# Ledger of designs, part 71: peptides against a protein of PDB entry 3OAK

Target 1, 145 residues: chain A of PDB entry 3OAK
Amino acid sequence: DDLEQYLDEKILRLKDEMNIAAQLDIDTLNKRIETGDTSLIAMQKVKLLPKVVSVLSKANLADTILDNNLLQSVRIWLEPLPDGSLPSFEIQKSLFAALNDLPVKTEHLKESGLGRVVIFYTKSKRVEAQLARLAEKLIAEWTRP

## One batch from the design tools (peptide; made by RFdiffusion4, then SolubleMPNN)

Design b1_p19_6_s1 (from b1_p19_6, 8 letters changed)
Fold by OpenDDE base, seed 3:
Structure b1_p19_6_s1 (fold): chain B 145 residues (1-145), chain A 19 residues (1-19)
Amino acid sequence: as target 1 above (145 residues)
Amino acid sequence: TFLPMSEEIASIEFVPGED
């Protein structure tokens, strides 16, 4: 199916771009720590965020997103950075909103590790209350017997 | 490229429910 192939390629490209953006931000912050140059700002994920949000918000891409383990890249984006900080509020807000609308299943959680990072957000003092509550909602949904 | 899960996140236990 041409459409299925197109969608797969689209998601796989985005997944790769997300991973690259994450690595570049990590590299930037590691260099910032090493050199003390506070002018170094990690912006790669923020720059790519609109594209990520656009893709994650489309219902017709849900199966492709989940089948290609894009949630692994979402997990990576949500993880704490080398300096201990979290990704920007906008990244957190956008990704949690997107996760709330995806039909995430047990297999997707296992292969992505997403559950672990979202639990982190339920407990972290570095997280805004509104996002902590949303994280709690997701965990409750994902841990239902 | 792939980035492995950080030790901090890996230390968190998570057991999903069954579908």
Scores: peptide ipSAE 0.661, ipTM 0.940, DockQ to the pose 0.928
Fold by OpenDDE base, seed 5:
Structure b1_p19_6_s1 (fold): chain B 145 residues (1-145), chain A 19 residues (1-19)
Amino acid sequence: as target 1 above (145 residues)
Amino acid sequence: TFLPMSEEIASIEFVPGED
């Protein structure tokens, strides 16, 4: 119906915005590496984070989020950056909190690649212990027989 | 806009449980 279509479009727009933000931050950091201009700061994901969090927290959007593979964009946001760093602590914390409340299923993990990046967070020395523990919790839940 | 998975992440094996 009209509401379903509206929600799909809303999520797809956010997905696109997230991907654009990720690309812009990558471009900024690549330019920083290339030029040595340390004043270049990647801020696009941080700017968009409140909108992402607000959407991911809505129970009525859970099915739409999962059906439209928004988790692929979440995976993209969590991946290491060109300089080897990780996204900001706040991005990590917010996304892991959101993931903890979503009814993620096998098909969503397969189509998003989210499981692989979360495993990365379970063992990376660049990750705060509290988030590594949460990553472990998610992996345990997602790999249950 | 699509961003491919990095080699580092792509090399990690993950097998989800069955629903």
Scores: peptide ipSAE 0.661, ipTM 0.939, DockQ to the pose 0.899
Fold by OpenDDE base, seed 2:
Structure b1_p19_6_s1 (fold): chain B 145 residues (1-145), chain A 19 residues (1-19)
Amino acid sequence: as target 1 above (145 residues)
Amino acid sequence: TFLPMSEEIASIEFVPGED
């Protein structure tokens, strides 16, 4: 199916863009730590966030998103940064909102590692209470017997 | 491009429920 192939390629391109943005932000923050240059600010994920949110919000892309393991890139975006900080509140809020609407299954959790990072958000004192509660909700849903 | 999971996150246990 031509449309299916097109959508797969679209999601795979976004996945690659997300991974590149994450790496660039890591590189920026590592350089900031090494040089002490406080003018260095990680902005690549923030710049790409609107595109990510747009894609994740499309109900007709859910299967394509899950089948291509885009959740692995979501996991990467949520992980702590080299300086111990977390991604911006807006990134956290947007991604958790998107996760809440996706029909995530056991196989997707296993192949992405997403469950582990969301558990982190239930426990971390660096996380706003409202997002910790949402993380708890997701974990409860994903671990239901 | 692929970024491996950090040790901090990798050390967290998670067992999903079955479908």
Scores: peptide ipSAE 0.657, ipTM 0.939, DockQ to the pose 0.884
Fold by OpenDDE base, seed 1:
Structure b1_p19_6_s1 (fold): chain B 145 residues (1-145), chain A 19 residues (1-19)
Amino acid sequence: as target 1 above (145 residues)
Amino acid sequence: TFLPMSEEIASIEFVPGED
């Protein structure tokens, strides 16, 4: 129906925007490494974050989010950057909060690869303790029999 | 636009529980 198509298009557009933002930040940091230009700052994901948070917080979009594999883009945003750093604390905090409220199922984890990156956050020394604990909570929920 | 999983993350094993 019209509403379903509208919501699908909305999520697919956001997914595309998220992927583009991630690629642009990667390109920026690769150039920073290659040139030594420390003025180059990766800001594309941070700029898009408010829109991502707005969408992920809407309960009525949960099914559309999961059905369109938006979690793949969430996984991409959480991955380490070319210089070994992680996305900003605000990105981490916002995405983990959103994940905590989504009814994530086995099929969504398989198609997104999200489980692997969240495990990374349970063990990484680069992660704030509060977010590591939240990552542990998610893994426990996703692996319970 | 699609970004493949990084080697660092791909090396991590994860097996989800049953629904």
Scores: peptide ipSAE 0.657, ipTM 0.939, DockQ to the pose 0.917

Design b1_p19_6_s2 (from b1_p19_6, 10 letters changed)
Fold by OpenDDE base, seed 3:
Structure b1_p19_6_s2 (fold): chain B 145 residues (1-145), chain A 19 residues (1-19)
Amino acid sequence: as target 1 above (145 residues)
Amino acid sequence: TFLPESEEIAAIEFVPGAD
């Protein structure tokens, strides 16, 4: 199936791009810590975010997204940064919104590790209240008997 | 590329429900 192959390639490329963006931001912040150069700003994830949001919002890509474990890259993007800070409010908001509309199953949670990260957002005092509520909603959905 | 989980996240337990 040509369409399925095309969609798989599209998602896998995005997954690679997301992982690269995350690593580059980590490298930037580590350098900032080491040198004290406060002009160093991690912007790679922010720059890629519109593309990520566009893909995650497409219903026809849901199966491809889940089957290729793109949620692992989403998990990576949500993790605390080397300086202990969290990703930007916009990244958090966009990703939680996207996750809320995906038919995430147990197998996807296990292979991505996303559940643990989202629980973190339900407990962290560094998270905006509205985003903590979104995180709580997701956890409630994923932990139903 | 693959990035490992942060230590503080790895310490969190998560048990999903049945589908």
Scores: peptide ipSAE 0.324, ipTM 0.848, DockQ to the pose 0.870
Fold by OpenDDE base, seed 1:
Structure b1_p19_6_s2 (fold): chain B 145 residues (1-145), chain A 19 residues (1-19)
Amino acid sequence: as target 1 above (145 residues)
Amino acid sequence: TFLPESEEIAAIEFVPGAD
């Protein structure tokens, strides 16, 4: 119906924006590595984060979020950057909080690749302890028989 | 736009449980 179509389009637009932001940050950091210009700062994901959080926090969008594989873009945002760094603490914190409240199922994990990234956060020594524990909680929930 | 997984993440195995 009209509402479902509207919500699908909203989520697909956000997904596209997230992917663009991720690519722009990658490009910025690659250029930083190539040129040595330390004034180059990757900020596109941080700028878009409030919008992402707003959408992910809405219970009425959960099905639309999952059905349109927005979690693939969440996975992309969580991956290490070209210089080996991780996304900002705020990005990590916000996304893990959002994931904790979503009814993520096996099919969503398979189509997004999110599980492998979250496992990374359980093992990485570069991650804040609080977020590592939350990652462990998610993995435990997602691997239940 | 498609962004491939990093090499580090691609090496990790994950098997979700049954729903």
Scores: peptide ipSAE 0.305, ipTM 0.836, DockQ to the pose 0.875
Fold by OpenDDE base, seed 4:
Structure b1_p19_6_s2 (fold): chain B 145 residues (1-145), chain A 19 residues (1-19)
Amino acid sequence: as target 1 above (145 residues)
Amino acid sequence: TFLPESEEIAAIEFVPGAD
């Protein structure tokens, strides 16, 4: 139980960090829009991405990840930005790859809202073909009757 | 909660399959 508590705290901290990174990037881009300062670049998610990938890739953390609804933060990271753009190619690629290896269940999809976002990626013209295919694969797996 | 610019996503229906 000590280990479980440690892992829960670890995931919850990461979840918080992810949410903060997302908000900071949103704030940066909103400021860019408001001021016209094109030198403002949103990079907080990109900076945190290696840590996110490291955690998501660990099989022994899968239950902790899913139980603590880390997928909600993954969903937030995948959402369009204030300027209508999508997160970086690397973020998309890394997250879709990680999602493909997680034992995602119906309850996790419902509590995270991830399904609708991934469907968006199957039909967006702004998404690279290879990532659209990954999104399609996930949706096919998650929507099997 | 979706961002304001995610109205398109908010309108998407997603029905997961049975586990």
Scores: peptide ipSAE 0.292, ipTM 0.808, DockQ to the pose 0.528
Fold by OpenDDE base, seed 2:
Structure b1_p19_6_s2 (fold): chain B 145 residues (1-145), chain A 19 residues (1-19)
Amino acid sequence: as target 1 above (145 residues)
Amino acid sequence: TFLPESEEIAAIEFVPGAD
């Protein structure tokens, strides 16, 4: 119906914006590595984060979020950057919190690839302990027999 | 826009539970 279509379009727009932000940050960091210009700072994901958090927190959008594979973009945002670093602490914290409240199912994990990324956060020495614990909680729920 | 998975993450195995 009209509402469902509107919500789908809203989520798809956000998904596109997230992907663009991720790519721009990657490009910035690649250029930083190439040129040695330490003044180059990746800020696109940080700028968009409030909007992402707002959408992910809406209970009425859960089905639309999952059906449109927005979790793929969440996965992309969590991946290591070209210089080997991870996204900001705030990005990690916000996304893990949002994921904890979503009714994620096996099919969503398969189509997004999110599981492998979250496992990475459970064992990486580059991750703050509190965030590793959040990642562990998610994995425990997603691997339940 | 599509971004490929990082090589570091691609090496990790994940098997979700049944639901």
Scores: peptide ipSAE 0.307, ipTM 0.840, DockQ to the pose 0.869

Design b1_p19_6_s3 (from b1_p19_6, 8 letters changed)
Fold by OpenDDE base, seed 5:
Structure b1_p19_6_s3 (fold): chain B 145 residues (1-145), chain A 19 residues (1-19)
Amino acid sequence: as target 1 above (145 residues)
Amino acid sequence: TFLPMSEEIAAIEFVPGED
């Protein structure tokens, strides 16, 4: 119906915006590495984060979020950056909090690759302990028989 | 716009439980 179509389009637009933000931040950091210009700061994901959090927190959007593989973009946002760093603590914290409340199923994990990156966060020494523990919780839930 | 999974993350094995 009209509402379902509207919601699908809304989520797909956000997905595109997230992917663009990720690419722009990657480009910024690559340029920083190439030029040595330390004034170059990757800010696109941070700028978009409030919108992402707002959408991910809407219970009425959960099915639309999962059906349109928005979790792929969440995975992308969580991956290590070209300089080896991780996304900001606030991005990590916000996304893991959102993931904790989503009814993520096997098919969503397979199509997004989210499980792999979350496992990374369980083991990385660059991750705050509180988020590593939350990552472990998610993995335990997602790997239950 | 699509960003491929990094090699580091791709190398991590993950098998979800069955629903």
Scores: peptide ipSAE 0.671, ipTM 0.941, DockQ to the pose 0.906
Fold by OpenDDE base, seed 1:
Structure b1_p19_6_s3 (fold): chain B 145 residues (1-145), chain A 19 residues (1-19)
Amino acid sequence: as target 1 above (145 residues)
Amino acid sequence: TFLPMSEEIAAIEFVPGED
């Protein structure tokens, strides 16, 4: 129906925007490494974060989010950057909070690769303890027999 | 636009439970 189509398009647009933001930040950091220009700061994901949080917080969008594999873009945002750093604490905190409230199922984990990156956060020494614990909680839920 | 999974993350194994 019209509403369903509208919501699908909205989520697909956001997914595209998230992927573009991730690529731009990667490009910025690669250039920073190449040139040594420490004034180059990756800010595209941070700029888009409020919009992402707004969408992910909408209960009525959960099915649309999951059906369109927006979690693939969430996985991309959480991955380590070219310089080995992680996305900002605010990005991590916001995305993990959103994941905690989504009815993520096996098929969504398979098509997004999200499980792999969340495992990373359970083990990484670069992650704040509070987020590592939340990552552990998610993994426990997603691996429940 | 699509970004492939990084090598570091791809090396991590994860098997989800059954629903």
Scores: peptide ipSAE 0.667, ipTM 0.940, DockQ to the pose 0.900
Fold by OpenDDE base, seed 3:
Structure b1_p19_6_s3 (fold): chain B 145 residues (1-145), chain A 19 residues (1-19)
Amino acid sequence: as target 1 above (145 residues)
Amino acid sequence: TFLPMSEEIAAIEFVPGED
C-alpha cells in the first residue's frame, strides 16, 4: 500500500531526526560541562519539537508511530541529560500530552522502555506537579491488571 | 542513530499490565 509505505517512511525519518537531536543536545551539554562555557545551550530537541508534536497528534499516524517504535525516541527525549537536568518544560508537557492520547499497548512499553522513564517523572522533585500527575495517570493505565 | 537507556532509568523497574 502506497499510503502505508509513505507513513512508515515519514515516521522512520522523524525517529531518526529525534535520535540525532537528542545526541546533539547530549554532545552540547557534555562540552558545556567539560569547558565551563555556559553559553552552550542544548536546543536541538526544542527546534524539532513542533514537528514531533504535529506527528504525534495525528490519529491516522498512531499505528505507524507504535509499530515503528517511535516511543523509544520519546523515551530518549524524556531521559535526564548529562548535567542531570531534564528536558524543557515544553518538551515534557508536549510529549506527555501526546502519550495520553496514544493507544499504547504492553508490547510498545516493553520495546521502548517508556514505562521506566515515566515512573521517573512520578517521583522526581524536579518535575512540575501537573506533569507528575499526568505521569501517574499514564502509569496507572499501563499497569492495570 | 540509537541511544542506549541511561543507567538511572535502567535501574527503575517497570512491569506493564497485560492486554
Scores: peptide ipSAE 0.669, ipTM 0.940, DockQ to the pose 0.904
Fold by OpenDDE base, seed 2:
Structure b1_p19_6_s3 (fold): chain B 145 residues (1-145), chain A 19 residues (1-19)
Amino acid sequence: as target 1 above (145 residues)
Amino acid sequence: TFLPMSEEIAAIEFVPGED
């Protein structure tokens, strides 16, 4: 219906914005590496984070979020950056909190690749212990027979 | 806009449980 179409379009726009923000941050960090200009700071994801959190926290959007593979963009945001660093602690914390409340199913994990990046967070020495533990919790839930 | 999965993450195996 009209509402469903509106919500789909809303989520697809956010997905595109998230992907653009990720690419811009990657470009910034690649340029920082190439030029040595330490004044270059990747901030596009941070700027968009409040909007992402707002959408992910709405229970009435859960089906639309999952059906439109927004989790692919969440996966992209969580991946290591060109300099080997991870996204900010705040981004990690916010996204993992949101994931904990979503009814993620097998098909969503397969189409997004989210499971692989969350496994990374269970093992990486670059991750704070509290988030590693939350990642472990999610993996346990997603691999339960 | 689409960003392919990094090689580091792609190398990690993950098999979800069945619903």
Scores: peptide ipSAE 0.665, ipTM 0.940, DockQ to the pose 0.883

Design b1_p19_6_s4 (from b1_p19_6, 8 letters changed)
Fold by OpenDDE base, seed 5:
Structure b1_p19_6_s4 (fold): chain B 145 residues (1-145), chain A 19 residues (1-19)
Amino acid sequence: as target 1 above (145 residues)
Amino acid sequence: TYLPMSEEIAKIEFVPGED
């Protein structure tokens, strides 16, 4: 119906916006590495984060979020950056909090690749202990028989 | 816009449990 179509389009637009933000930040950091210009700061994901958090926190959007593979964009946002660093602590914290409240199922993990990046966060020395523990919790839930 | 998975993440294997 009209509402369902509207919600799908809304989530797909956000997904696209997230991917664009990720690419722009990657481009900025690659240029920073290439030129040595330390004034270049990747800000696109940070700017979009409030909107992402707002959408991910809405229970009525859970099915639409999962069905449209928005978790693929969440995975992209969590991946290491060109300089080897991770996204800001705030991005990590916000996304993991959102993931903890979503009814993520096997099919969503397979189509998004999210499990791989979350495992990374359980092992990385670059991750704060509190987020590593949350990552471990998620992996335990997602690998439960 | 699609961004390919980084090599560091791609090499990690993950097998989810079945629902």
Scores: peptide ipSAE 0.676, ipTM 0.941, DockQ to the pose 0.891
Fold by OpenDDE base, seed 3:
Structure b1_p19_6_s4 (fold): chain B 145 residues (1-145), chain A 19 residues (1-19)
Amino acid sequence: as target 1 above (145 residues)
Amino acid sequence: TYLPMSEEIAKIEFVPGED
C-alpha cells in the first residue's frame, strides 16, 4: 500500500545516505593520511547520525529497516576506518543502543554481516567498556540456539 | 553505494543461532 511504499522509500534513501557518508569519511581520512593534513576531519557520519537514530528508534519502521538490509549500512558505519580508528563514541553508543531494541533475526545477521563487526567490538581494546559489554550482550542473544 | 567489508572484520567468524 501507499504507506508501505513510503516507508520503503524512506529507508532506502537513508541507506544510500549512510553509505555515501561512510564513503566520504573514508575518502577524507585517506586524504588525511596521504597529505598529512590533520585539519581534515571525517564528519559526514556524525552529521547524519541524528537522522539515523531517529529512524532506528521507531518501532513502526523495524520491519522496513530489517527487510531493506539497513543493518548492512549500520555494519559499515561501525567498521574500523582507514587510519585504524573507530567511529566516534557517539556513533558507537547510538548504534548499539538502537541494535539492542531491534528484533534482529538470523537472516538479518547473515545478509548484513553485522555479527562479525559486533564480535570485533567485544574484543577491541579501542572500545569503551560499557559498549564492549553491550556488544557481548548482543552476541549472546544472537548466538543462542 | 556499497562498501565491501574490511579484511579485519571479514576474518572474524560469526555463526548466528537459529530463531
Scores: peptide ipSAE 0.673, ipTM 0.941, DockQ to the pose 0.892
Fold by OpenDDE base, seed 1:
Structure b1_p19_6_s4 (fold): chain B 145 residues (1-145), chain A 19 residues (1-19)
Amino acid sequence: as target 1 above (145 residues)
Amino acid sequence: TYLPMSEEIAKIEFVPGED
């Protein structure tokens, strides 16, 4: 119906915006590495984060989020950056909180590749302990027989 | 716009459980 179509389009637009933000931050950091210009700061994901959090926190959008593979963009946002650094602590914290409240199923994990990146967070020494523990919790839930 | 999975993440194996 009209509402379903509206919600699908809303989520797909956000997905595209997230992917663009990720690419722009990658480009910024690659340029920083190439030029040595330490004034270059990757800020696109941080700027978009409030909108992402707002959408991910809405229970009535869960099905639309999962059906449109928005979790692929979440995975992309969590991946290491060109310089080996991770996204900001705030991004990590917000996304893991959102993941904890979503009814993620096997098909969503396969489509998004999210499981792999979350495992990364369980073992990376660059991750804060509280987020590593939350990552472990998610993996345990997603691997239950 | 799509970004391919990074090499560091792609090498990690993950097998989800059954629903």
Scores: peptide ipSAE 0.672, ipTM 0.941, DockQ to the pose 0.901
Fold by OpenDDE base, seed 2:
Structure b1_p19_6_s4 (fold): chain B 145 residues (1-145), chain A 19 residues (1-19)
Amino acid sequence: as target 1 above (145 residues)
Amino acid sequence: TYLPMSEEIAKIEFVPGED
C-alpha cells in the first residue's frame, strides 16, 4: 500500500546516504594517508549517525529495514578503515545496540554479510571488551541450531 | 552506491544457523 511504499523509499534513501557517507570517509582517510595531512578528518558517518539510530530504533520499521538489506550498509559502516582503525566507539555501540533489537534471520545475514564483520568484533584486540561481548552474544543467537 | 567488503572481513567465514 501507500504507507509500505513510503517506508521502502525512506529506508532505501537512508541506505544510499549511509553508503555515500562510508565512501566519503574512506576517500578522506586515503587522502590523509597519501598526503600526510593530519587535518583531514573522516566525519561523514558521525554526522549521519543520529539519523541512522533514529531509524533503527523504530520497531515499526524492522521489516522494512530487513527487507531492503539495510544491514549491508550497517556491515559497511562497521568494517575497518583504510588506516586500520575502526569506526568510532559511538558508532560501534549504537549499531550493536540496534542489531540486538532486530529480528535478524538467516536470509538477512546471507545477503548483508553482517555475520563476518560481527565475528571480527568478537576477536579483534582493537575492540572494547563490552562490545566484544555483545558481538559474541549476537553470533551465538545467529548460529543456534 | 556499493562498497566491496574489505579483505580483512572477507576472509572470515560465517555460517548462520537454520531458521
Scores: peptide ipSAE 0.669, ipTM 0.940, DockQ to the pose 0.879

Design b1_p19_7_s3 (from b1_p19_7, 6 letters changed)
Fold by OpenDDE base, seed 3:
Structure b1_p19_7_s3 (fold): chain B 145 residues (1-145), chain A 19 residues (1-19)
Amino acid sequence: as target 1 above (145 residues)
Amino acid sequence: DELEKEIEEEYKELLEIGE
């Protein structure tokens, strides 16, 4: 099917872009730590965020998203950074909101590792209360019998 | 419950990094 192939390629390209953005931000922050240059700011994920949110919000892409394990890249984006900091508030908020509308199953959580990081957000004292609540909501939905 | 426990155990290391 031509459409299915097109959608797969679209999601896989985004997955690559997300992974690259994450790595570039990590590189930037590591360099910031090494050099002390406070002008170095990790911006790659923030720049790509609108595209990520747009894709995650498309109902017609849900199966493609889940089948291609895009959630692995979402997990990567949510993980703590080298300096121990978390991704921006906007990234957290946007991703949690988008995840709420996806029909995520246990198998997707396991293959992506997303469940682990979301639980972190329910427990971390550094996470904003609003976002912790969103994380709790996700966990509740995913663990529902 | 089982899923929560499994996820929590696997995420223990990340929790330590994040705190």
Scores: peptide ipSAE 0.030, ipTM 0.623, DockQ to the pose 0.108; fails the geometry check
Fold by OpenDDE base, seed 4:
Structure b1_p19_7_s3 (fold): chain B 145 residues (1-145), chain A 19 residues (1-19)
Amino acid sequence: as target 1 above (145 residues)
Amino acid sequence: DELEKEIEEEYKELLEIGE
């Protein structure tokens, strides 16, 4: 199917872009730690976030998103950074909101590792209360019998 | 914070298992 192939390619391109953005931010922060230059700021994920949110919010892309394991890249974006910090409040909020609207199944959580990361957000003292509650809601939905 | 450190270590272990 031509449409399916087109959508797969679209999502896979975004997945690559997300992974690149994450790595560039990691590189920036590693350099910041190494040099002590506090002017180095990781901004690649933040710059790409609007596009990610736009794609995740499209109902017609849900199957393609899940089938191509885009959630693996979402997991990567949520992981702690080299300096021990978490991604920005906006990234957390936007991703949690988008995840809430996706028909995520157990198999998707396993292949992406997303479940474990979100559980972390329910426990960490570094997470804002508002976002911890969103993470808890996701876990509740995903663990429903 | 000791509790936060424990949580972070647990998280790292979970990530390693998932990989």
Scores: peptide ipSAE 0.026, ipTM 0.541, DockQ to the pose 0.116
Fold by OpenDDE base, seed 1:
Structure b1_p19_7_s3 (fold): chain B 145 residues (1-145), chain A 19 residues (1-19)
Amino acid sequence: as target 1 above (145 residues)
Amino acid sequence: DELEKEIEEEYKELLEIGE
């Protein structure tokens, strides 16, 4: 098979892994709320984060990432969790950094829902200032005429 | 500017969840 097909499959597999990790963390936190067991900690996204960052940082994968709507999974990872908390500081920081180097277009923002989430990070009082500034930078770039 | 308005409308749900 050609390179394009190989890369598509690679990105789609990662997308599936990201979605599964997000759901497992949601399940963990829902159980934590239900049972009161504070020893339950959601760690699936954190465990997968290095792989996600590695893929997002590769310039030769940009088209494949965008064409396969991997940004939808990035959006899912950034959304608030059942207990009202946000993903870890490291997840937020790493994803915002990676997004800064991608040639994201309006169509990608719409099909992924990423735009609405990043705006949330500019408005939320629970987001650390340095990360809010990164989110603002992204919005400014995406809305630039 | 149009994109910004669309985004602002959509994020309202997330703000309610986070507060």
Scores: peptide ipSAE 0.027, ipTM 0.600, DockQ to the pose 0.105
Fold by OpenDDE base, seed 5:
Structure b1_p19_7_s3 (fold): chain B 145 residues (1-145), chain A 19 residues (1-19)
Amino acid sequence: as target 1 above (145 residues)
Amino acid sequence: DELEKEIEEEYKELLEIGE
């Protein structure tokens, strides 16, 4: 119906915006590496983060979020960057918190690739202990019988 | 856990980046 179509389009637009933000940050960091210009700072994801968190926190959007594989874009935001660094502490913390409130199922983890990235955060030596614990909590919840 | 095992196989490349 009209409402379902509207919600689908809203989530798909956000998904596109997230992917664009990620790519723009990658482009910025690649240019930073190429030119050595340390004044180049990737901030597109940070700018969009409040909108992402707002959408992920709305219970009435959960089905639309999961059905349209928005978690694929969440996964992309969590992946290591070209310079080997991780996304900002704030991005990690906010996304892990938001994910904790979503009814994520195995099928969503598979189609998004989110599971493997979150496992990375539990194993990486570069991740802050606080965030590693949040990642562990998510994995424990997702693997619960 | 089967899900965890599947995930562990897929994250190997990412883990190498994170080390």
Scores: peptide ipSAE 0.028, ipTM 0.585, DockQ to the pose 0.090

